# Peptides against a protein of PDB entry 4GMN, part 30

Target 1, 375 residues: chain A of PDB entry 4GMN
Amino acid sequence: RYANITLLALVTLASIGTDFQETLVKGNQGSRESPISAADEEWNGFDDADGDAMDVDQKSSSGEDQEEDYEEIDVKEDDEDDDDDSITSEMQADMERVVGADGTDDGDLEDLPTLRELIQTAVPQLIRLSNLPIDSDESLTIQSHALSALNNISWTISCLEFANGENANIHNAWYPTAKKIWRKTILPILEADSADLKLATQVTSLAWAVARVLHGETPTDGNPHRKFISLYHSSKQQAGGNSNSIEEPEDPFQGLGVKCIGVVGSLAHDPAPIEVNREVGVFLVTLLRQSNNVPPAEIVEALNQLFDIYGDEELACDKEVFWKDGFLKHLEEFLPKMRTLTKGIDKRTQPELRTRADEALLNLGRFVQYKKKHA

## One batch from the design tools (peptide; made by RFdiffusion4, then SolubleMPNN)

Design b1_p10_3_s3 (from b1_p10_3, 5 letters changed)
Fold by OpenDDE base, seed 3:
Structure b1_p10_3_s3 (fold): chain B 375 residues (1-375), chain A 10 residues (1-10)
Amino acid sequence: as target 1 above (375 residues)
Amino acid sequence: PRLPDVKPLF
């Protein structure tokens, strides 16, 4: 009973997250041709795959034809549908306010009651649930659902514009909570050294969503970038050994490799320590050098992260890493490989991957020209 | 597992 109510509440909180995103994506498609970062589509919905097929063992007892007149109990479908429409309407109203709000510097969410309750009431409980001792399949299920709900909330918030002081009230309310998710949920799971790739994928998705807001201000204790780089390499070693058991996600951008790249890229932004930036930058450029054995989606993400990290020449990482470690040469040498890779993607079977690869190729050409002019 | 030596991009 209590478990089922907790699971239902976690499912509902994760659904609330997804509906907020769909509203954001529909709203943003109308306003600015800002290239939707490959990250904005990365919603892990609940895998409905735990359809417990109760294999009702139809024990074929050939018992005689008693036509028991089953009185059709007219189970009135109680119209539970009314409560879902109400939540969606309040969520939509909060999202419409976010698009119009000139951010007051006070982290007061008085005008955003749903978002306030998600950040202040729901997230602290989800963090608590994600930290339960794992002693049963029920506790594992609760942890997974708590991670999914945290993922959805964190992704929703990460789709908001925070540049130039936009949405400063939401940023200021979220920032301490995001740091708490990192320290209390993400780091403990990463330190448990689990061989569970499902759990690793869930925590990495959540880590990316959190790091997309915190960037270089993400807590650097325990060198988390090295943990995600290690996870990236470990995932590739497992995929090479057992061709039968890792269903590659149907979406090439939902892969654990892409998620690891997104996390470490986000962690390397200013004001990250130059040593962290260097280790990540070297990792990303190494993927481009090894591109013959790297999925195209991971190459697209690695390029986007490199553009975002090194796009500003005024940042310390431009001089101390990009120029000092000779990254421009590697990007220039990668241009002909990227053209070949992009042309190899079938527009009919993988239209999105082809579009994002065409954009990343265009941006790579522009970025190399920019850096050559500013050398 | 050891991080593969992130050899500096020379």
Scores: peptide ipSAE 0.010, ipTM 0.591, DockQ to the pose 0.036; fails the geometry check
Fold by OpenDDE base, seed 5:
Structure b1_p10_3_s3 (fold): chain B 375 residues (1-375), chain A 10 residues (1-10)
Amino acid sequence: as target 1 above (375 residues)
Amino acid sequence: PRLPDVKPLF
């Protein structure tokens, strides 16, 4: 009885975290005519304001328009108005305020009562539940549900912009809680060295969500970047040995490998210690060098992380790692391989993977050109 | 990118 009520509450908290995420995505789509998928921010960090438009007169070769009469399959939208009344009017009002609230600097969530209760009341209980002694299948189930609720809440918050002091109230309320999740939930599970790949995937997903907000300010105690790099390698060794491949998630970006890359990339941002940045940067560049044996989604994520880490030339990691360790050469040598990899992805069967690979290829070209100009 | 699937727990 109490377990079922606890599980139902954990599920409800996880659903609330999902519903917040979906509406933040929908709200951000309503304000921009195109859903800039969180990939469709092409790294526009280079205002090439001085792009001398070389008029390359590419003569349009007239390909004959074969009008293939696509029979309009009248897909009856069965408007199953599943009134998914999951979003309470209070949640909707908090979400509208999060999308509309231009920077009140006070870490006071007075105007965001649902988000306040999630951060201040729910998350501390979820942290407690994730730390229960595992002595039964029931305690393991409670831990898994607590981790998923923490994951959903943490991912939702990590979708907010915090640059330039945006959402500073939410950032200031979340930051100490995010550090507490890291120290009390993530680190103990990583240190327990469990062979449970499901638990490892859950904690790595949560770690990525938390690290997307904390970046280089993520607690460095115990060198967690090395634990996630080790987990990456261990996951690859297991996938190669058992013909019972754990079904690769249908979404290639949901793989444990991608999640490990996302965590370690986020951990390596300024103000991370230069040696942490170096170890992560070397890991990421090594994936590109070994790309023939690396899933395309992991290459896309590794590239994006490299752009985010080394995009700013004023950061100490640019001089002390990027230039000093000769990363530009490896990125330049990877460009032809990335073009081949991207062209090998079928747009019909893997549209998202192809789009994100086309973007990462474009950004890699721009990034290499920029770094050559600033050498 | 789609955020990592907030896998519905069900």
Scores: peptide ipSAE 0.025, ipTM 0.745, DockQ to the pose 0.085
Fold by OpenDDE base, seed 1:
Structure b1_p10_3_s3 (fold): chain B 375 residues (1-375), chain A 10 residues (1-10)
Amino acid sequence: as target 1 above (375 residues)
Amino acid sequence: PRLPDVKPLF
């Protein structure tokens, strides 16, 4: 009886986290003509004020007007008003305020009462539930649901813009809680070295969401980047040996390998220790060198992480890692391989993977050109 | 990036 109520509450909190994310995505699409998702930001380098716009000679090929008569398929709007009663009017009002909020510095979510209660009341209980002794299938189920709820909340918050002091109130409220999730939930599960790939995937997803906000300020205690690199390698060894198809997630970007890359990439940002940055950078560049044996989605993620980590030439990691360890040469040598890889992705069967690979290829070309100009 | 689809629990 208490277990079922706890599970229902955890499911509800996880749904709330999802619905809040979906509404934030929809709200952000209404205000910007293109949702430049943080992955659809074409990496242009830093704006040097002397940006000679390369005149891309648009050869207008006049293709002839074939009027194909589109038969008007009368799509019956079955208004299934599935009023998913999950989104309260208070949550909707909080979501609208989050999309429109000029960041008040106070860290007091006075204007965001639902988000405040989620961060201050719900998340601390979820952290507690994720730390229960695993002595039963019921305790394991509770942990899994608590991790799912923490994942959803953490991902939703990680979708908010925090650059330039945007959403500073939310950032300031979340930051100590995110560090607590890391230290109390993520690290203990990683230290337990469970052979449970489901649990490993859940904790790695949560770790990525948390690390997308904390970046290089993520607690370095116990060298978590090495644990995620180890988990990456261990996951590849297990997938090759047992014909127990852990169903490869239908989405190639949901794989444990992609999640491990996303975590370690996020952990390597400034102000991360240079040795943490180096170990991650070498790992990512090594994936590119071994690209023939790496899933395309992991290559896309590894490239995006490399652009984000090493885009800024003013950062200590540019001089001490990128240039010192000769990463530019490896990226330049990877360009023709990336072109081949991207062209090998079928647009019809994997449209998203192809789009993200085309973008990553474009950004790789620009990144290599930028770094050559600043050599 | 497409967020890892927060698998709807449903």
Scores: peptide ipSAE 0.025, ipTM 0.742, DockQ to the pose 0.086
Fold by OpenDDE base, seed 4:
Structure b1_p10_3_s3 (fold): chain B 375 residues (1-375), chain A 10 residues (1-10)
Amino acid sequence: as target 1 above (375 residues)
Amino acid sequence: PRLPDVKPLF
C-alpha cells in the first residue's frame, strides 16, 4: 500500500515537472515567434555593448550546512486525486507569472507559492527517496522515480534565465537545494560505481540540469568532473562490447555521452578551479581530435561547451588554459573535419542533428575568427 | 541547448 502511494506521488511530481516544462516552452513560444527548438543561441562573440556591469555584490551567504534531520512525514491518507490536479494548475499559474514577467519581477517566492513548496518541501523528500538503500525491486523503482522527478524539476528550473539578475528570487531559493541534490543524490550514486547504464543516465541527466544552474560553483568534492569523464569512457567501452546494448536513444542528444559532456562542460565555467577547467577543456578538445570515433551529437555538445567556457577573454581560463594550452590551433585544425561531419548528416533522416551541427559549424568559424582577432 | 527529453511518464 505505502509503496504504491509513494510511486503514485513520485509519478505525480515527475508529471508536474514535465507539465511545468511544457508550460515554460509554450509561454516562451508566445513571447518569441521562434519555436524553442533549443536553437543554440548563435554565439555572436562578446557584444562590445558598453553595458555598465553593475557589480552585483554577491553577498556569499555562508549557509552553514545544518544537517536538517528529516522528520518522517507521515503521509496522511487524504483524498489523493483532487490534490494532484490543483497543484498542477497552481504550478502552471506560477510559471505563467514567471514567463509573463518582463524580467522585472523582483517578486519574492511568496508570489510563487507552488514553486516554493516544490523546492522547499517536495525536493528534500525526493532527495531522501533517491538515497534509500537498494534492497528490493521496489526500492530500485522508488529511486528511479525520485530521480525522474528531480530531473524534471531541475531541468525545468534550468530553463529559466538567471543572467543579469533575472529570476534572482528563484535562483536564490534553488541554489542551496541544487547543491543539496548534488552532494546528497548525485555524488553518492556516482561513487557507487554501478554497472547500471539506466541509473547512470538518470543521474547524469540530473547532474547536467543541476550543473546548468550552478556552473563553476558546483561542489568540487571528490573531483566530479573526473567521475563524469570516467563514466563517458566506460559507457563507450560497454557500448562497443555488447551488440545487445540498450537501444541507442532515438534522439542522439539524449545519449549518456552527450549528457557527460554537458555536465563536465557546465562544471568547467568560471569560477571553477583552473585545474578543473584545464582537465575538462583538454577532454573536450581531445574529443574533437578523435572525432572520427565520436558520435556527431557529442561533437556538437563539446563545441558548444567550448564556446561557452572560453567565449569571454576576461576570464582567467582564457589566458591560463585556452591560450596557454594552444586550443585555438586544435579548433582551426578541426574546422575542415566539422564541415565534412556536418555535410555527412542526412537532413531527411536526422534534421535536428543536422541543424545543430550547421549551427555549431557556423559558431566554430566565428569563434576561431574572434580568437584570432583577440590573440 | 535542448533540454534532455524529460521522459513523459505517460
Scores: peptide ipSAE 0.025, ipTM 0.741, DockQ to the pose 0.085

Design b1_p10_3_s4 (from b1_p10_3, 6 letters changed)
Fold by OpenDDE base, seed 1:
Structure b1_p10_3_s4 (fold): chain B 375 residues (1-375), chain A 10 residues (1-10)
Amino acid sequence: as target 1 above (375 residues)
Amino acid sequence: PKLPARKPKF
């Protein structure tokens, strides 16, 4: 009874996080060509697919066919527009304010009461639930749902623009909570080194959403970038050996490999330690060198991360890593391979992957030209 | 100078 209420509350929080993201995406399409980064689509929806069909063996008690002549009451199907009542009027008003908010206020979410309660009240409970001792299938289910809710909330917040001091109130409210998610949820699960790839995928998705806001300010304790690099390699070894097709997600960008790249890429941004940046940069460049054995979606994400990390020549990582470790040569040598890779993607069967690859190819050409001009 | 902005995806 309490478990079912907890699960329902977790599902509801995950759905609220989803609907909030979808509404923010719809609202942002109208007002500013904000460069919504390619990563905004890498959110894992709540897969309701664990419909454990409890076969309730309803014993057909053979009750006698009394043919009661029920008059056809012509119940007008009132088209109850199933207004998906998931979004409260308060949530809608908060979403409209977030989309319209010039970031003028000093970290107070007074004008965003639903988002405030989500960050200040709900997320701390989700962090607690994600840290339950796993001693039962029920505890594992609660952890999974808590991670899904944290994921959806964190992704939604990560789709907000913060770069120009926009949404500074939301950023300031989220930042300490994001660090708490990292330290209390992500790191302990990542340290437990579970062979559960479902759990690894959930924690990596959450880690990416959190790292998209924290960037190089993400806590470096325990070298989490190395753990995600290790997880990337381990996931590739497992997929090759056992005919248990973990169903590759239908979306190529939802793969654990892409998520690992997104996390480590985000962790490597300034002000990350130069050695963290180097280890990640070398990992990403190594994927490009080994591109014949790397999924196209992972190449797209690795390129995107390299452009974001090394796109500013004023950053210490430009001199100390990009130029010092000779990354330009590897990117230039990869350019013809990227043209071949992109042309090999069927526009009819994989339109999104092709579009993202065409963009990444265009940006790679521009990036190489930019770096050659500033050499 | 910064890299020319990514094309906004959408």
Scores: peptide ipSAE 0.033, ipTM 0.744, DockQ to the pose 0.072
Fold by OpenDDE base, seed 3:
Structure b1_p10_3_s4 (fold): chain B 375 residues (1-375), chain A 10 residues (1-10)
Amino acid sequence: as target 1 above (375 residues)
Amino acid sequence: PKLPARKPKF
C-alpha cells in the first residue's frame, strides 16, 4: 500500500516534469527564434517502457467451478481526469510566465507557485528517496523513480535561458538545490561503483541536466569528470563483449556515451579549474582522433561541447588549453573525416542525426576559420 | 569575439 502510493506519486512527479518540458518546447517554437541548443532536444522523459506488466502469475489452481456471482461493482471511474487537466493548466501558466518575465534578482518564486513547490518541496523529498538504503527490489524501484523525477525536473529547468541575467529568480532558487542534487544524489551513486548500467545511465542523465545549469560551478570534489570519463570507457568495453544484452536506445542521442560527453563537457566550462578543462578537452579531442569507432551522435555532442568550451577567446582555457595543447590542428585534421561521416548518414532512416551532423560540420568549419583568424 | 551561433540563419 505505502509503496504503491509512493510509486504513483513519483510517476506523477515525473509526468509533471514531462508536461512542463513539452509546454516549454511548444512555447519556444512559437516564441522568438532563440536557437534551441541542439542539447535541449536530448531530454529523456520518463521511459514509459517499464510497463511492469504485473504478470499476476495466475497460478491456475484448477479448483472447482463455484460460479461465485461477482456482483459487478460498478467502480465509478471517479473523474481523476479533472485533476490532471488542472495541474497541466497551472504548469502551462507558469511556463508562459517564464517566457515573458524580465527576471527580478530576488530568488522569490512568488509568481511561479508550481515551480516553487517542485524546487522547494518535491526535490528535497526526491533527494531523500534517492538516498534510501538499497535492501530490496522495492527500494531499487523507489530509487529509480526518484531519479527519473529528479531528471525530468532538472532537464526542464536546464532548458530555460539563464544567459545575460534572464530568469535570474529561477536560477537563484534552483542553484543551491542543483548543488544539493549533485552532492547528495549524484556523487554517492557514482561512488558506489555499481556495475548496473541502467542506474549509471539514469544518474548520468540527471548529472547532465544539473551540469547544464551549474557548468564550471558544479562541485569539483572527488574529480567527477574522471568518473564520467571512466564510465564512458567502461560502457564501451561492456558493449563490445556482449552484443546481445545492451539494446542501443532507438534514439542515438540517448546513449550513455552521449550523456557522459554532455556531462564532462558541461563540467569543463568557465570557471572550471584549468586542469579539469584540460582533461575534458583532451578526452573530447581524443574521441575525434578515434572517430572511426565512435558513434556519430557522440561525435556531434563532442564537437558541440568543444565549441561551447572554447568559443570565447577571452576565457583562460583558450590560452592555457586550446592554444597551448594544439587543439586547432586536431580540429583541422578532423574536418575531412566529419564531411565523410556526415555524408554517410542516411537522411531517410536517421533524419535527426543527419541534421545535427550537418549543423556540427558547418560549425566545425566556422570554428576552425574563427580560431585561425584569432590566432 | 564569440563563435558564430550554432543555428546560423542564412
Scores: peptide ipSAE 0.030, ipTM 0.744, DockQ to the pose 0.076; fails the geometry check
Fold by OpenDDE base, seed 5:
Structure b1_p10_3_s4 (fold): chain B 375 residues (1-375), chain A 10 residues (1-10)
Amino acid sequence: as target 1 above (375 residues)
Amino acid sequence: PKLPARKPKF
């Protein structure tokens, strides 16, 4: 009885975290249709020189329009208004405030009571439940649901912009809690060295969400970046040895390898120790060098992390790692391989993967050109 | 030129 109530509460908290995330994603898509005033920063488009438009008079062959009378199958959308009563009116009001709250600097969540209770009351209990002794299948189920709820909450918060002091109140409330999740949930599970790939995937997803907010301020105790690099390699060895296809997640971006790259990339941001940055940077560049055996989604994530880590020339890691360890050469040598890889992705069968690869290829070309100008 | 905004992965 109590276990079922606890599980229901954990499933509800995980659902709430997902619905909050989906609404933040939808809200951030809707706010992008607000015309970004095109500040006329002169896109010095390349002067594509006057290539003589040869007038190729291609005669319009009149193909006969066969009007195939497609019978309009009136698919009654049974609007099953699944009143997904998962979102309370108080949560909806907090979500609208989070999307609309430009810059109240007071680190008090007074105006966000549901988010406050989620961070201050629910998350500390989820941390406790994730750190229970595993002595039964029931305890394992409780841990898994607690990790799922922590994951969804942490991911949702990690989707907020915190640059330039945006959402500073939420950042300031979350930051100590995020460090507590790291120290009390993530590190103990990583140190337990469990062969459970499901648990490893859950903790790595949570670690990525937490590290996306903490960046290089993530606690470096025990060198967690090396644990995630080790987990990356171990996961690849297991996938290669068992002809039982662990069903690759239908989404190539949900793979454990992508999650490991996302964690270690986030951990390597400034102000991370230069040696942590170097070990991660070398790992990421090594994936690009070995790209023939690396899933395209992991290459996309590794490129993305490299651009975030080394995009600022004023950071110590630019001089002490990027330039010193010769990363530009490896990125330049990878550019032709990335073009081939991206072109090999079918837009029809993998539209997201292709779009993300096209974006990463574009950014790689720009990043290489940028670094060559600032050499 | 701003890099395209990366969609967060979950």
Scores: peptide ipSAE 0.034, ipTM 0.778, DockQ to the pose 0.082
Fold by OpenDDE base, seed 2:
Structure b1_p10_3_s4 (fold): chain B 375 residues (1-375), chain A 10 residues (1-10)
Amino acid sequence: as target 1 above (375 residues)
Amino acid sequence: PKLPARKPKF
């Protein structure tokens, strides 16, 4: 009875986190759509002139009108108004304020009461629930739902812009909580010797969301980057041996391998220790060198992480890792392979993967040209 | 160079 109420509350918090995320993504897309001037590329219609009209006289066979009396089955559309109005009017008003905020207010979360309550009240309880002793299938279910709710909230907050001082109030409120999630939820689960790939996927997704805000300021205690690299390699070994289909997630970007790359890439940003940056950079470049055996989505993520980590020449990692370890040569040698890989993705069956691969290919060409000019 | 803004990955 108490467990069912706790599970319902956790499912509700996870739903709220998802719906908040979708609304923020929609609002932020509307602001970033500067009108792409429809360059009217006049599609010059190919003048296919000379197609000889073969007059095939198809004789009208008069098939007799059988009036089949279709009984109007009055299908009451039960409008299942799945008004899963999980978003209260107060939550919607908070989302509109967050999307519209010019980031100039270093103030308390006074104007964001729902977000304040999520960060200050809900998240600390979710952290507590994620740390319950696992003594039953019920406690494992509670942990899984608590991790799901933490994941959705953390992903939502990680979609906000913080780089230029935008949303500083939200950043300042979230930052200590994000570090607490890392130290109290993520690290203990990563240190638990568990063969549970579902739990590993959940904690890695949460770790990526948290690391997307903390970047190189993510706590380096216990070398978590090496744990995620080890998890990447172990997940590849297990997928090859047991035809127990862990159903590869229908979305290639939801795979454990992509999530591991996303975490370690985020951990390697400045001001991360230069050795952490090097170990991650070498891992990512090694994936590109071994690309024949790497899923396309993981290649796209690895490229994206390399561009973010090494995009700034003023950072210590540019001189001490990128140039010193000869990463440019590996990126140049990979460019023709990336063109082949991207062209091999079917636009019809995998449109998102193709779009993200086309973007990563474009960025790889630009990045290589940039680095060659600054050599 | 300013890279194109990447879509959020979830």
Scores: peptide ipSAE 0.033, ipTM 0.776, DockQ to the pose 0.083

